# Ledger of designs, part 219: peptides against a protein of PDB entry 5D63

Target 1, 292 residues: chain A of PDB entry 5D63
Amino acid sequence: SLRRGIYHIENAGVPSAIDLKDGSSSDGTPIVGWQFTPDTINWHQLWLAEPIPNVADTFTLCNLFSGTYMDLYNGSSEAGTAVNGWQGTAFTTNPHQLWTIKKSSDGTSYKIQNYGSKTFVDLVNGDSSDGAKIAGWTGTWDEGNPHQKWYFNRMSVSSAEAQAAIARNPHIHGTYRGYILDGEYLVLPNATFTQIWKDSGLPGSKWREQIYDCDDFAIAMKAAVGKWGADSWKANGFAIFCGVMLGVNKAGDAAHAYNFTLTKDHADIVFFEPQNGGYLNDIGYDSYMAFY

## One batch from the design tools (peptide; made by RFdiffusion4, then SolubleMPNN)

Design b2_p29_1_s3
Fold by OpenDDE base, seed 3:
Structure b2_p29_1_s3 (fold): chain B 292 residues (1-292), chain A 29 residues (1-29)
Amino acid sequence: as target 1 above (292 residues)
Amino acid sequence: SEAAEQAEIEALRAKIAEARAEYAAIAAA
């Protein structure tokens, strides 16, 4: 079954993603096919899938940017019915905003069926152009039509997945204690993470003994990422991944505070030095404490 | 080990979902 998380949803037939037009929060905003750039944020194309309790394989899809939900207009079963952004809630009972999402017959892509109408989210005519119509359309679960097949690329991790990634890292001290702050985390591309770092003013900040040293840099980075998240997204129920670690060197005579994020495949962590903006697989310290 | 880790992940997700449902019920009241 599809896990709760943030997804970039890409058509299986053409290089087009499900896009909320202009990221608008207005009711009735068209959801359309749009080009995307791999390894970028794709602002209007991220969807939080929230599973409905006790309803098998059924979700709401909240646009991360607008905070509105994928909505089948009037819940109509007519082929060509518009799919739009509309105000809603994560656990709504409105069948216009409930989507059954299961694997297609190819075992890799998913189909998205409206719970009420039983029609499927369809990239009309497989049109790869920006602004191409996405609509409810008749179909079946076993049909191979790529217009109704979607790859769900997961852009987030659960706290448990993050914990597992940390546990696999060789630079964790035997006394390590981790503290989880949130449940689901959007994992940023390094380019975005670096840009937040630059915009925070940290590159111009000067190290000063105790009054503004490693812990201040690391906490300032986390605060900057948190603020960026709050300023960038209207959806709730997730955080932006940016960890803080305290570590000790192998000799045991020096300590450091630093940040970390997850690798692209979400399987490992990479260390980030907020004093210089560097990414490292080995920062020279073993972590005895983290919070994220 | 992998199966055990996956089970722990799922258990945690279930706890989070439960907590969210409880919060939603409180907020609606």
Scores: peptide ipSAE 0.000, ipTM 0.317, DockQ to the pose 0.020
Fold by OpenDDE base, seed 2:
Structure b2_p29_1_s3 (fold): chain B 292 residues (1-292), chain A 29 residues (1-29)
Amino acid sequence: as target 1 above (292 residues)
Amino acid sequence: SEAAEQAEIEALRAKIAEARAEYAAIAAA
């Protein structure tokens, strides 16, 4: 079954993603097909899938940018019914906003069925143009029509997945203690992470003994990422991944505070030095504490 | 905390399940 998380949802037939037009939070905003850039944020094209308790394979889909939900207009079963952004809640009982999401017959892509109408989210005519209509359309689970098949590219990690990535890293001290602050984390591309660092003022900050040293830099970076998250997204129920670590060198006579994030495949961590904006696989310290 | 948030989410999920059961009962009536 599909896990709770943030997804970039891409058509199986053409290079088009499910996009909330202009990221608008207005009720009735069209959801459309739109081009995307791999390994970028794709602002209007991120969806938080929230599983409905005790209803198998059924979710709400919240647009991360607008905070509105995928909605089948009037819940109509007519082919060509508009799919729009509309105000809602994660655990709504409104069948217009409930979507059954299961694997297609190919075992890789998913189909998205409206819970009430039993119609499927369809990229009409497989149109790859920006602004192409996405609508409810008649279909079946076993059909191979790529207009109704979608890849769910996971853009977030659970706290458990982050914990597992940390546990696999060789630069973790035997006394390590990790503190998890949130349940689901949007993982940023390094380019975005670096831009937040640049915008924070940290590149111009002066290291000063104790009064503004390694821990101040690391905490300032985490604060900058937190603020960026709050300012950028209207959806709730997730955080932006940015960790803080305290580490000790192998000799045990020096300590450092630094940041870390996840690699693109979410399997490993990479260390980030907030004093210079560098990414390192080995920062020269073994972490004895982290919070993220 | 994550644990507190998870507990809140689970509580909300339980409330939704109850509401759905009530709705189903009304729809079947």
Scores: peptide ipSAE 0.000, ipTM 0.272, DockQ to the pose 0.014
Fold by OpenDDE base, seed 5:
Structure b2_p29_1_s3 (fold): chain B 292 residues (1-292), chain A 29 residues (1-29)
Amino acid sequence: as target 1 above (292 residues)
Amino acid sequence: SEAAEQAEIEALRAKIAEARAEYAAIAAA
């Protein structure tokens, strides 16, 4: 089954993603097909899928940017019914905002069925143009029509997945203790992570003994990412991934504080030096503590 | 039928209400 998480949802037939037009939080804002750029944020095209407890394969879909939910207008079963952003809650009982999401017959893509109407989210005519209509449309689970098939590209990790990635890294000390602060994390592209670093003022910050040294840089980076998250997104129930580590060198006579994030495939971590903005597979220290 | 659909919706609402109560209990623990 589909896991809780943040997804970029791409049509299986054409290079279009499910987009909340202009990222508007107004009720009735059209959801449309729109082009996307791989390995970027795609601001209006990220959706938090929240599974409904004890209801098989059923989710709400919250737009990360607007904080509004995918909504089938009036819950109508008529083909061509508008799909819009609308105010809601993660565990609503409104069937207009409840979506059954399961694998299509091809075993790779998903279909998105409204629970009430039993119609499917459809990129009308497979139109690849920006602003193309997305609507509820009649269909079946086994139909091969690519207009109703969607790839769910997961853009987040659970705390457990992050913990597993850390555990696989060779630069973890035997005494390591990790402290998990949140449950689900949006993983940023390095370009975005670097831009937050630049905007924080850290590139111009001067290292000073004790008063502003490695721990201050690492914590300042985490604070900058946290603020960026709060300022950028209206949805709740997730964090932005940015870890802090404390490490000791092989000789055991020096310690360092630094950051880390996840690799693109979410399988590994990469270290980030907030004093110079560098990404490293080996920072020269083994971590004995992390919080993220 | 519309009647069948309505019955399914009501059944779902009942399940969601139960699940929400369970979730609240977990979140408070």
Scores: peptide ipSAE 0.000, ipTM 0.243, DockQ to the pose 0.014
Fold by OpenDDE base, seed 4:
Structure b2_p29_1_s3 (fold): chain B 292 residues (1-292), chain A 29 residues (1-29)
Amino acid sequence: as target 1 above (292 residues)
Amino acid sequence: SEAAEQAEIEALRAKIAEARAEYAAIAAA
């Protein structure tokens, strides 16, 4: 089954993603097909899938940018019914905003069925142009129509997945203790992470003994990422991944505080030095504590 | 629950530690 998380949702037939037009929070904003750039944020094209308790394979889909939800207009079963952004809540009972999401017959892509109407999210005519209509359309779970098949590219990790990535890293001290602060984390591309670092003012900050040293830099970076998240997204129920670690060197005579994030495949961590903006596979310390 | 998550984390750590030990044994051999 599809896990709770943030997804970039891409058509199986053409290089088009499910896009909330202009990222607008207005009720009735069209959801359309739009081009995307791999390994970027794709601002208007990220969706938080929240599973509905006790309703198998059924979710709400919240647009991260607008904070509005995917909505089938009037819950109509008519082919060509508009799919729009609309205000809502994660655990709504409104069938216009409830979507059953299961694997298609190809075993890789998903189909998105409206819970009430039993119609499917359809890229009309498989149109790859920007602004192409997405609508509810008649269909079945077993048909192979690529207009109704979608790849769910996961852009987030659970706290458990993050913890697993940390546990796999060779630079973790035997006394390591991790503290999880949130449940789901959007993982940023390094370019975005670096830009947040630049915008924070940290590149111009001066190291000063004790008064503004490694821990201050590391905490400032985490605070900057947190603020960026709050300022950038209207959806709730997720965080932006940025960890803080405390580590000790092999000799045991020096300690350091630093940041870390996840690799593109979410399987590993990479260390980030907030004092110089560098990414390292080995920062020269073994972590005995982290929070993220 | 938080307790359940912690248990899963501990189980994962144990599996990783076991895998690392096995690898180290192979590499030392």
Scores: peptide ipSAE 0.000, ipTM 0.316, DockQ to the pose 0.034; fails the geometry check

Design b2_p29_1_s4
Fold by OpenDDE base, seed 1:
Structure b2_p29_1_s4 (fold): chain B 292 residues (1-292), chain A 29 residues (1-29)
Amino acid sequence: as target 1 above (292 residues)
Amino acid sequence: SAAAEAAEIAELRELIARAKAEYAAEAAA
């Protein structure tokens, strides 16, 4: 079963992603195939999948940027019916915006079926061109047509997954206490994370004893990431991953506050030093407290 | 200073806005 999360949805046949054209929040904005750049944000191509309670394998898909939802125009079962962005809610009963998402016959890709019409999200003609039409189209769950098969590249982690990643890290103190602040986290590419750090003013911030030291740097970074999230996305129900840790060195005679994020595969954490913008697998401290 | 911090936040917002606009423009092209 597909988990709740933020996904980059890529066609199984051609290097094209499901894109809300121009990221527009206007009702009826076309959803189209568009090229993407790996390891980047791909602003208009991120979708929050919210599972519908008590309806198996059925979701709404909210465009992260616009805050609008994937919508089959008039819920029509006609092949070629436009799929658009449209205002909605995460737990709508509107079948135009309800999508059953299950594994295809190949076991790796997914198919996206409109709950009402039973047609599938189709990259029309498998067109790899930017702006290629995405439409509802007749199909079956077992057919091998790549026009209707999609890879769901997960761009977020649950709080439980983050917790598990932390637990696997060798630089966690035996007295560790973690505090989870949100439920789902968009995990940023390091390049984006670094850019937020640069733009926060932290690179030019002066270390001052107690008045602006390691904890201030770490909290300022988290605040900057939070603000970036609030300013960047119209969708709700997720956070941007940026943790704060307090750690003690091996000798037990020094403490430090620092940040951390997740690795690309989301399986591990990497430490971030907000005083210099460095990423480290070992920051020289074992964390006894974190919040994220 | 508080004013400097506010300015930094504003700069971040502007940078984000520019990045978004550039992406949107490229996507429209």
Scores: peptide ipSAE 0.000, ipTM 0.254, DockQ to the pose 0.018
Fold by OpenDDE base, seed 4:
Structure b2_p29_1_s4 (fold): chain B 292 residues (1-292), chain A 29 residues (1-29)
Amino acid sequence: as target 1 above (292 residues)
Amino acid sequence: SAAAEAAEIAELRELIARAKAEYAAEAAA
């Protein structure tokens, strides 16, 4: 079953993703097929899937950028009915915004069925052009039509996944305690993470004993990422991944505060030194505390 | 468990990546 999370949703037949046109929050904004760039944010193409309690395999899909929801116009079962962004809530009872998402017959892609109309999200004619129509269309769960099959590329991690990644890292002290602050985290590409670091002013900040040292740099980075998240996205119910660690060296005579993020595959953590913007697999310290 | 969840997600990602790679190879042939 599909887990709660942020997804980049890509057509199974052509290199096109589900895109909210211009990222507009206006009701009735077209959802269209659009090209994407791998390993980038793809701003208008991220969707938070929120599972509906007690309704099997059914979700709302919130556009991360606009904060609006995928909506089948008037809930119509007519083939070619527009799929648009529309205001809504994560746990709405409006069947126009409820989507049953299950594996297709190929076992890797998903089909997206409107709960009310029972029609499927369809890239019309499999058109790979930017701005191609996405509509509700008749279909069945067992059909192999790639126009109605979608890969859900997960762009976020749960707190449990983050915890597991930390637990696998060899640079964790035996006394380690982790504190989880949120439930779901968008994981940024390093390039974006670095840009936030640059924009924070930290590259120009000077180390000063006690008054502005390692802990201040690490906290400032986390604050910068938090602010970036708040300023960049209109959707709620997720955070941007940026951890803070306190560590001790092997000799036990030095301590350090630093940041960490997740690797591209979300399986491991990588350490980030906010004093110089470096990414390291080994920062020279074993973490005894983290919060993220 | 957290580890089991992470493993399941990783497996799914791998399956999707493989399927996409296969498709790309077919399209390039």
Scores: peptide ipSAE 0.000, ipTM 0.221, DockQ to the pose 0.013
Fold by OpenDDE base, seed 2:
Structure b2_p29_1_s4 (fold): chain B 292 residues (1-292), chain A 29 residues (1-29)
Amino acid sequence: as target 1 above (292 residues)
Amino acid sequence: SAAAEAAEIAELRELIARAKAEYAAEAAA
């Protein structure tokens, strides 16, 4: 079954993603097909899938940018019914905003069926142009039509997945203690992470003994990412991944504070030095504590 | 906001201080 998380939803037939037009929070904003750039944020094209308790394979889909939900207009079963952004809640009982999401017949892509109408989210005519219509359309689960098949590219990790990635890293001290602050984390591309670092003013900050040293840099980076998240997204129920670590060197006679994020495949962590903006697989310290 | 950032920094500083203390105690045991 599909896990709770943030997804970039891409058509199986053409290089088009499910896009909330202009990221608008207005009720009735069209959801359309739009081009995307791999390994970027794709601002209007991220969706938080929240599973409905006790309803098998059924979710709400919240647009991260607008905070509105995927909505089948009037819940109509008519082919060509508009799919729009609309105000809602994560655990709504409104069948216009409930979507059954299961694997298609190919075992890789998903189909998205409206819970009430039993119609499917369809990229009309497989149109790859920006602004192409996405609508409810008649179909079946076993059909191979790529207009109704979607890849769910997961852009987030759960706290458990992050914990597992940390545990696999060879630069973790035997006395390690981790403190998990949130449940689901949007994982940023390094380019975005670096841009937040640049915009924070940290590149111009000066190291000063005790008053502004390694821990201050690491905490300032964490705060900058938190602020960026709050300012960038209207949806709730997730955080932006940015960790803080305290580490000790192999000799046990020096300590350091630094940041970390996840690799592209979400399986490992990479260390980030907030004093110079560098990414390292080995920062020269073993972590005995982390917050994330 | 600047106020929100300052609050987050303060919270994290407290967490770090606590973690360092716990580590020191464990290392001494």
Scores: peptide ipSAE 0.008, ipTM 0.314, DockQ to the pose 0.791
Fold by OpenDDE base, seed 3:
Structure b2_p29_1_s4 (fold): chain B 292 residues (1-292), chain A 29 residues (1-29)
Amino acid sequence: as target 1 above (292 residues)
Amino acid sequence: SAAAEAAEIAELRELIARAKAEYAAEAAA
């Protein structure tokens, strides 16, 4: 079963993703096929899948950027019916915005069926061009038509997954205590994470004993990421991953505060030094405390 | 000290948690 999370949804047949045109929040904004760049944020192409309680394999899909929801126009079962962004809520009862999402016959991709119409999200004619029509179309779960098959590339982690990644890291002190602040986290590419760091002014900040030292840098980075998230996305119910750690060195005679994020595969953490913008697998400290 | 820092951050975390709970209650009202 598909888990709650943020997904980049890519066609199984051609290199196109489900894109809310121009990221517009206007009702009726077309959802279209569009090119994407791997390992980038792909702003208009991120969707928060919220599972509907007591309705098996059924979700709303909220565009992360616009805060609007994937909507089958008038809930029509006619082939070629437009799929658009439309205002809604995560736990709506409107069948125009309810999508049953299950594995396709290939066992890797998913099909997206409108709950009401029973038609499927279809990249019309498998058109790989930018702006290609995405529509509701007749189909079956067992058909192999790649026009209706989608890879759900998960771009977020749950707090539990983050906790597990931390637990596997060898640079954790025996006295470690972790504090989870949110439930679901968008994991940023390093390039985006670094850009936030640059834009925060931290590269120009000066270390000063106690008044602006390692903890101030680390907290400032987390604050910058939080603000970036608030300013960048209209959807709710998720955070941007940026952790803070306090660590002690092997000798036990020095402490440090630093940041961390997750690796691309979300299985491990990587440390980030907010004083110089460096990513490290070993920052020279073992964490005794984290919050994220 | 590391212990003092940890205690301070833990207290901050608890304050945040309380604030979130209060906000959630207000939003639900």
Scores: peptide ipSAE 0.006, ipTM 0.349, DockQ to the pose 0.035

Design b2_p29_2_s1
Fold by OpenDDE base, seed 5:
Structure b2_p29_2_s1 (fold): chain B 292 residues (1-292), chain A 29 residues (1-29)
Amino acid sequence: as target 1 above (292 residues)
Amino acid sequence: MLTDADLEAREERLFEKFEAVEAAEAAAR
C-alpha cells in the first residue's frame, strides 16, 4: 500500500506532473498537468497523502503549497468532471476529496480513483502542455491507459526512515542518542538547503569563542530551515528535514556541532557544515547526539 | 574546542533535558 508521505505525482505517459495552478488556495483552483524539473522543489506539484483510517488504500491529497485538497467537483461521475483544489481537512468524510490509490496493471505506476464516483484522475488526452486539463474519467483498474497512470515519487521520509539512514552511517559514536522531533520530513535538494543557508546570514556570521561558535551556527541553520518551512508551505502535518549533531573526533580531544541532511535517495545522511556551507561524507567527528 | 570532560558534561545535560521532555510528553498523553 502507498505510505503516508509527500509525493511528486508524474504522468506515466508524458513528462507532466499534477500541478495546482499558480499554487492558489482559492476554492475551485484548477489542478492541471504541468512540466517539472527533476531534482528541484516543484513548488505547486507536491502533495501530502494522508491515509484514511479503516478505509483501505484511501487518502486525502493536500497540496503542500496552498494547503488545499484535491477535490472532484460535486463528486460527479461524469467523464470530464473538473479536479480542483478546495478547502478541506486531512481526515474528511467528504467523498469528493477521498481518493483510492492502488498500483496499476504495470505494477509500477498508480491509479487514483475517487472514492465516491469511482472515476479516475485523468490527464485528458495525455496532453503534455502546461495547463492541460486533469479530470475525473471513467476507467478500470486493469486498463493500461497511461492517461490514468501516475508515478508517485516520494519526496519525504518518515522519522523511522531517517533513523535507519543514521544507523547505517559509519560516523556514529557508540554512545549515540538520537531524538526525533517530528513524524514526516520533506527532504530538500541541496541547492535549496544551501539557499536557505545563504539567506540566513550565516555566511557572514563571525565565529566567536563560546558566544557564537559551532553550536550556535548549527542551531541557527536548523532555525532558518524551520522558518523557511513555515513561510513557504501552507499545509501542516510535516516538517523540513534538517538535523543537528554533536560529535567527537577520533582522538577524543575535540568536539563539534554541525548539521546533516539526507541524500537524494534517502538512504544515507550527509553532513553539512554551517560555518562554510560545505557538504561532507566525513566531517571528522563521530556523532554522540542528534536531534531532527 | 571542547575537552572530553566538557563533552561528557554536555552529553549528560542534553540527555537529561531530552528525557525530561519525553517524560513531559508521555505525561501529557
Scores: peptide ipSAE 0.015, ipTM 0.506, DockQ to the pose 0.153
Fold by OpenDDE base, seed 3:
Structure b2_p29_2_s1 (fold): chain B 292 residues (1-292), chain A 29 residues (1-29)
Amino acid sequence: as target 1 above (292 residues)
Amino acid sequence: MLTDADLEAREERLFEKFEAVEAAEAAAR
């Protein structure tokens, strides 16, 4: 089954993603096909998939930016029925907003079926143009039509996945203890992470002995990311990944506080030095404590 | 520079704080 998480949903036939037009929170805002840029945030094209308890393979899809939900207009089974953003809740019983998501016949892509109407989310005519119609359309699970096949590119990690990535890193001290603060984390591209760092004022902050040193920089970065998340997204139920570590050097005579994030494939961590904005695979310290 | 003793003392204090917060959050649910 598809895991709870944040997904960029890309058509299997053409380079188009499921986009909430203008990221608008208005009821009835069209969901359309739109171009995307790899390795970017794709603001209006991120969807939180929340699994419905006791309903197999069925989810709500919340747009991260607008906080509204993917909605089949009037739950109609007619081919060409509009798919829109609409107000809702993660665990709604409204079948207009319930989507059964399972692997297609190709074993890689998914199909998205409305729970009530049993029609499928369809990029009409496979139109690759910006603003192309996405609609409910008749179909079957075994059809090979790429108009109804979608790649779910996972943009988030669970706390367990983050924990596993940390555990694989060689720069962890034997006394390490980690503290998990949230359940699901949007993992930012480094460019976005760096921009948050720049906007925080940290690049211009002066290191001062104890009063504003490594721990202050690291905490300020985490706070900046948290604020950025709160200010940028209307959806709830996720956090923005930004960890804080305390580490000790190999000699055991120096300690440091720093940040970390995840690599693109979410399998590893990369260290971030908030005092200079650098990304490092080896920061020169072994972490004995982290919170993220 | 923190000594080993300073690191140990810091770790103990931080762990106690986190445990207290987690317990408080659990009680508030």
Scores: peptide ipSAE 0.010, ipTM 0.485, DockQ to the pose 0.199
Fold by OpenDDE base, seed 2:
Structure b2_p29_2_s1 (fold): chain B 292 residues (1-292), chain A 29 residues (1-29)
Amino acid sequence: as target 1 above (292 residues)
Amino acid sequence: MLTDADLEAREERLFEKFEAVEAAEAAAR
């Protein structure tokens, strides 16, 4: 079954993603097909899938940017019914905003069925143009029509996945203790992570013994990422991934504080030096403590 | 200098500081 998480939802037939038009929070804002750029944020195209307790394979889909929810207009079962953004809550009972999401017959893509109407989210005519209509449409779970098949590209990790990525990294000290701060994390592309670093003022910050040294830089970076998250997204229930580590060198005579994020495939961590904005696979320290 | 040379003193200081940060974050949940 689909796990709770943030997804970029891409059509299986054409290079188009499910997009909330202009990222608007207004009720009735059209959800449309739109082009996307791989390895970027795709601001209006990220959806938090929240599983409904005790209802199998059923979710709300919250647009990260607007904080509104995918909504089938009037819950109508008519083919061509508009799918829009609408105000809601993660655990609503409104069937207009409840979506059963299960694997399609191809075993890789998903279909998105409205819980009430039993119609499916459809990229009308498979139109790849920006602003193409997305609507509720009649269909079946076993039908192979690519207009109703969607790839759910996971853009987030759970705390458990992050923990696992850390655990298999070779630069972790035997005394390592990690502290998990949140449950689900949006993982940023390095370009975005670097831009946050640049905008934070850290590139112009001067290292000063004890009063503003490695730990201050590392914490300031985490704070900058946290603020960026709060300022950028209206949805709740997730964090932006940015870890802080404390490490000891191989000689055991020096300590350092630094940041880390996840690699593109979310399988490993990469170290980030907030004093110079560098990414390293080996920062020269073994971590004995982290929080993220 | 990018790092602290006094490991033991730094570890103790950082431990206390980061525990405070963690506690604050935990309280905010």
Scores: peptide ipSAE 0.017, ipTM 0.554, DockQ to the pose 0.150
Fold by OpenDDE base, seed 1:
Structure b2_p29_2_s1 (fold): chain B 292 residues (1-292), chain A 29 residues (1-29)
Amino acid sequence: as target 1 above (292 residues)
Amino acid sequence: MLTDADLEAREERLFEKFEAVEAAEAAAR
């Protein structure tokens, strides 16, 4: 079954993603097919899938950027019915915004069925052009039509997944304690993470003994990421991944505070030095505490 | 640079703070 998370949803037939046009929060904003750039944020193309309790394989899909929800216009079962962004809530009872998402017959892609109408999200004619219509269309779960098959590329991690990534890292001290602050985290590309660091002013910040040293840099980076998240996205129920660690060196005579994020495959962590913007697999310290 | 004593003291302080927050959050849920 599909896990709660943030997804980039890509058509199985053509290199097109489900895009909320212009990221607009207006009711009735078209959801369209649009090109995407791998390993980037793809701002208007991220969707938070929230599972509905006690309704098997059924979700709301919230656009991260707009904070609006995928909505089948009037819940119509007519082929060609528009799929739009519309105001809503994560646990709505409105069947226009409830989507049953299950594996297709190919075992890799998903189909997205409207809970009420039983029609499927369809990239009309498999059109790969920017702005191509996405609509509700008749279909079946076992049909092989690529217009209705979607890859769900997971762009987030759960707190448990983050915890597991940390646990397998070799630079964790035996006394390690981790504190989880949120439930689901958007994992940023390093380029975006670095840009947030640059925009924070940290590159120009002066190290000063105790008054503005390693812990201040690390906390300032986390705060900058948090602010960036709040300023960039209208959806709720997720955070932007940016951890803080406290570590001790191998000699046991020095401590440091630093940041960390996750690798692209979400399987490992990478350390980030907020004093110079460097990414390292080994920062020279073993972490005895983290919060993220 | 923090000494071992400073490190331990800092860890303890942070631990206590986070435990309090987690307890409060658990109580609020």
Scores: peptide ipSAE 0.016, ipTM 0.515, DockQ to the pose 0.160

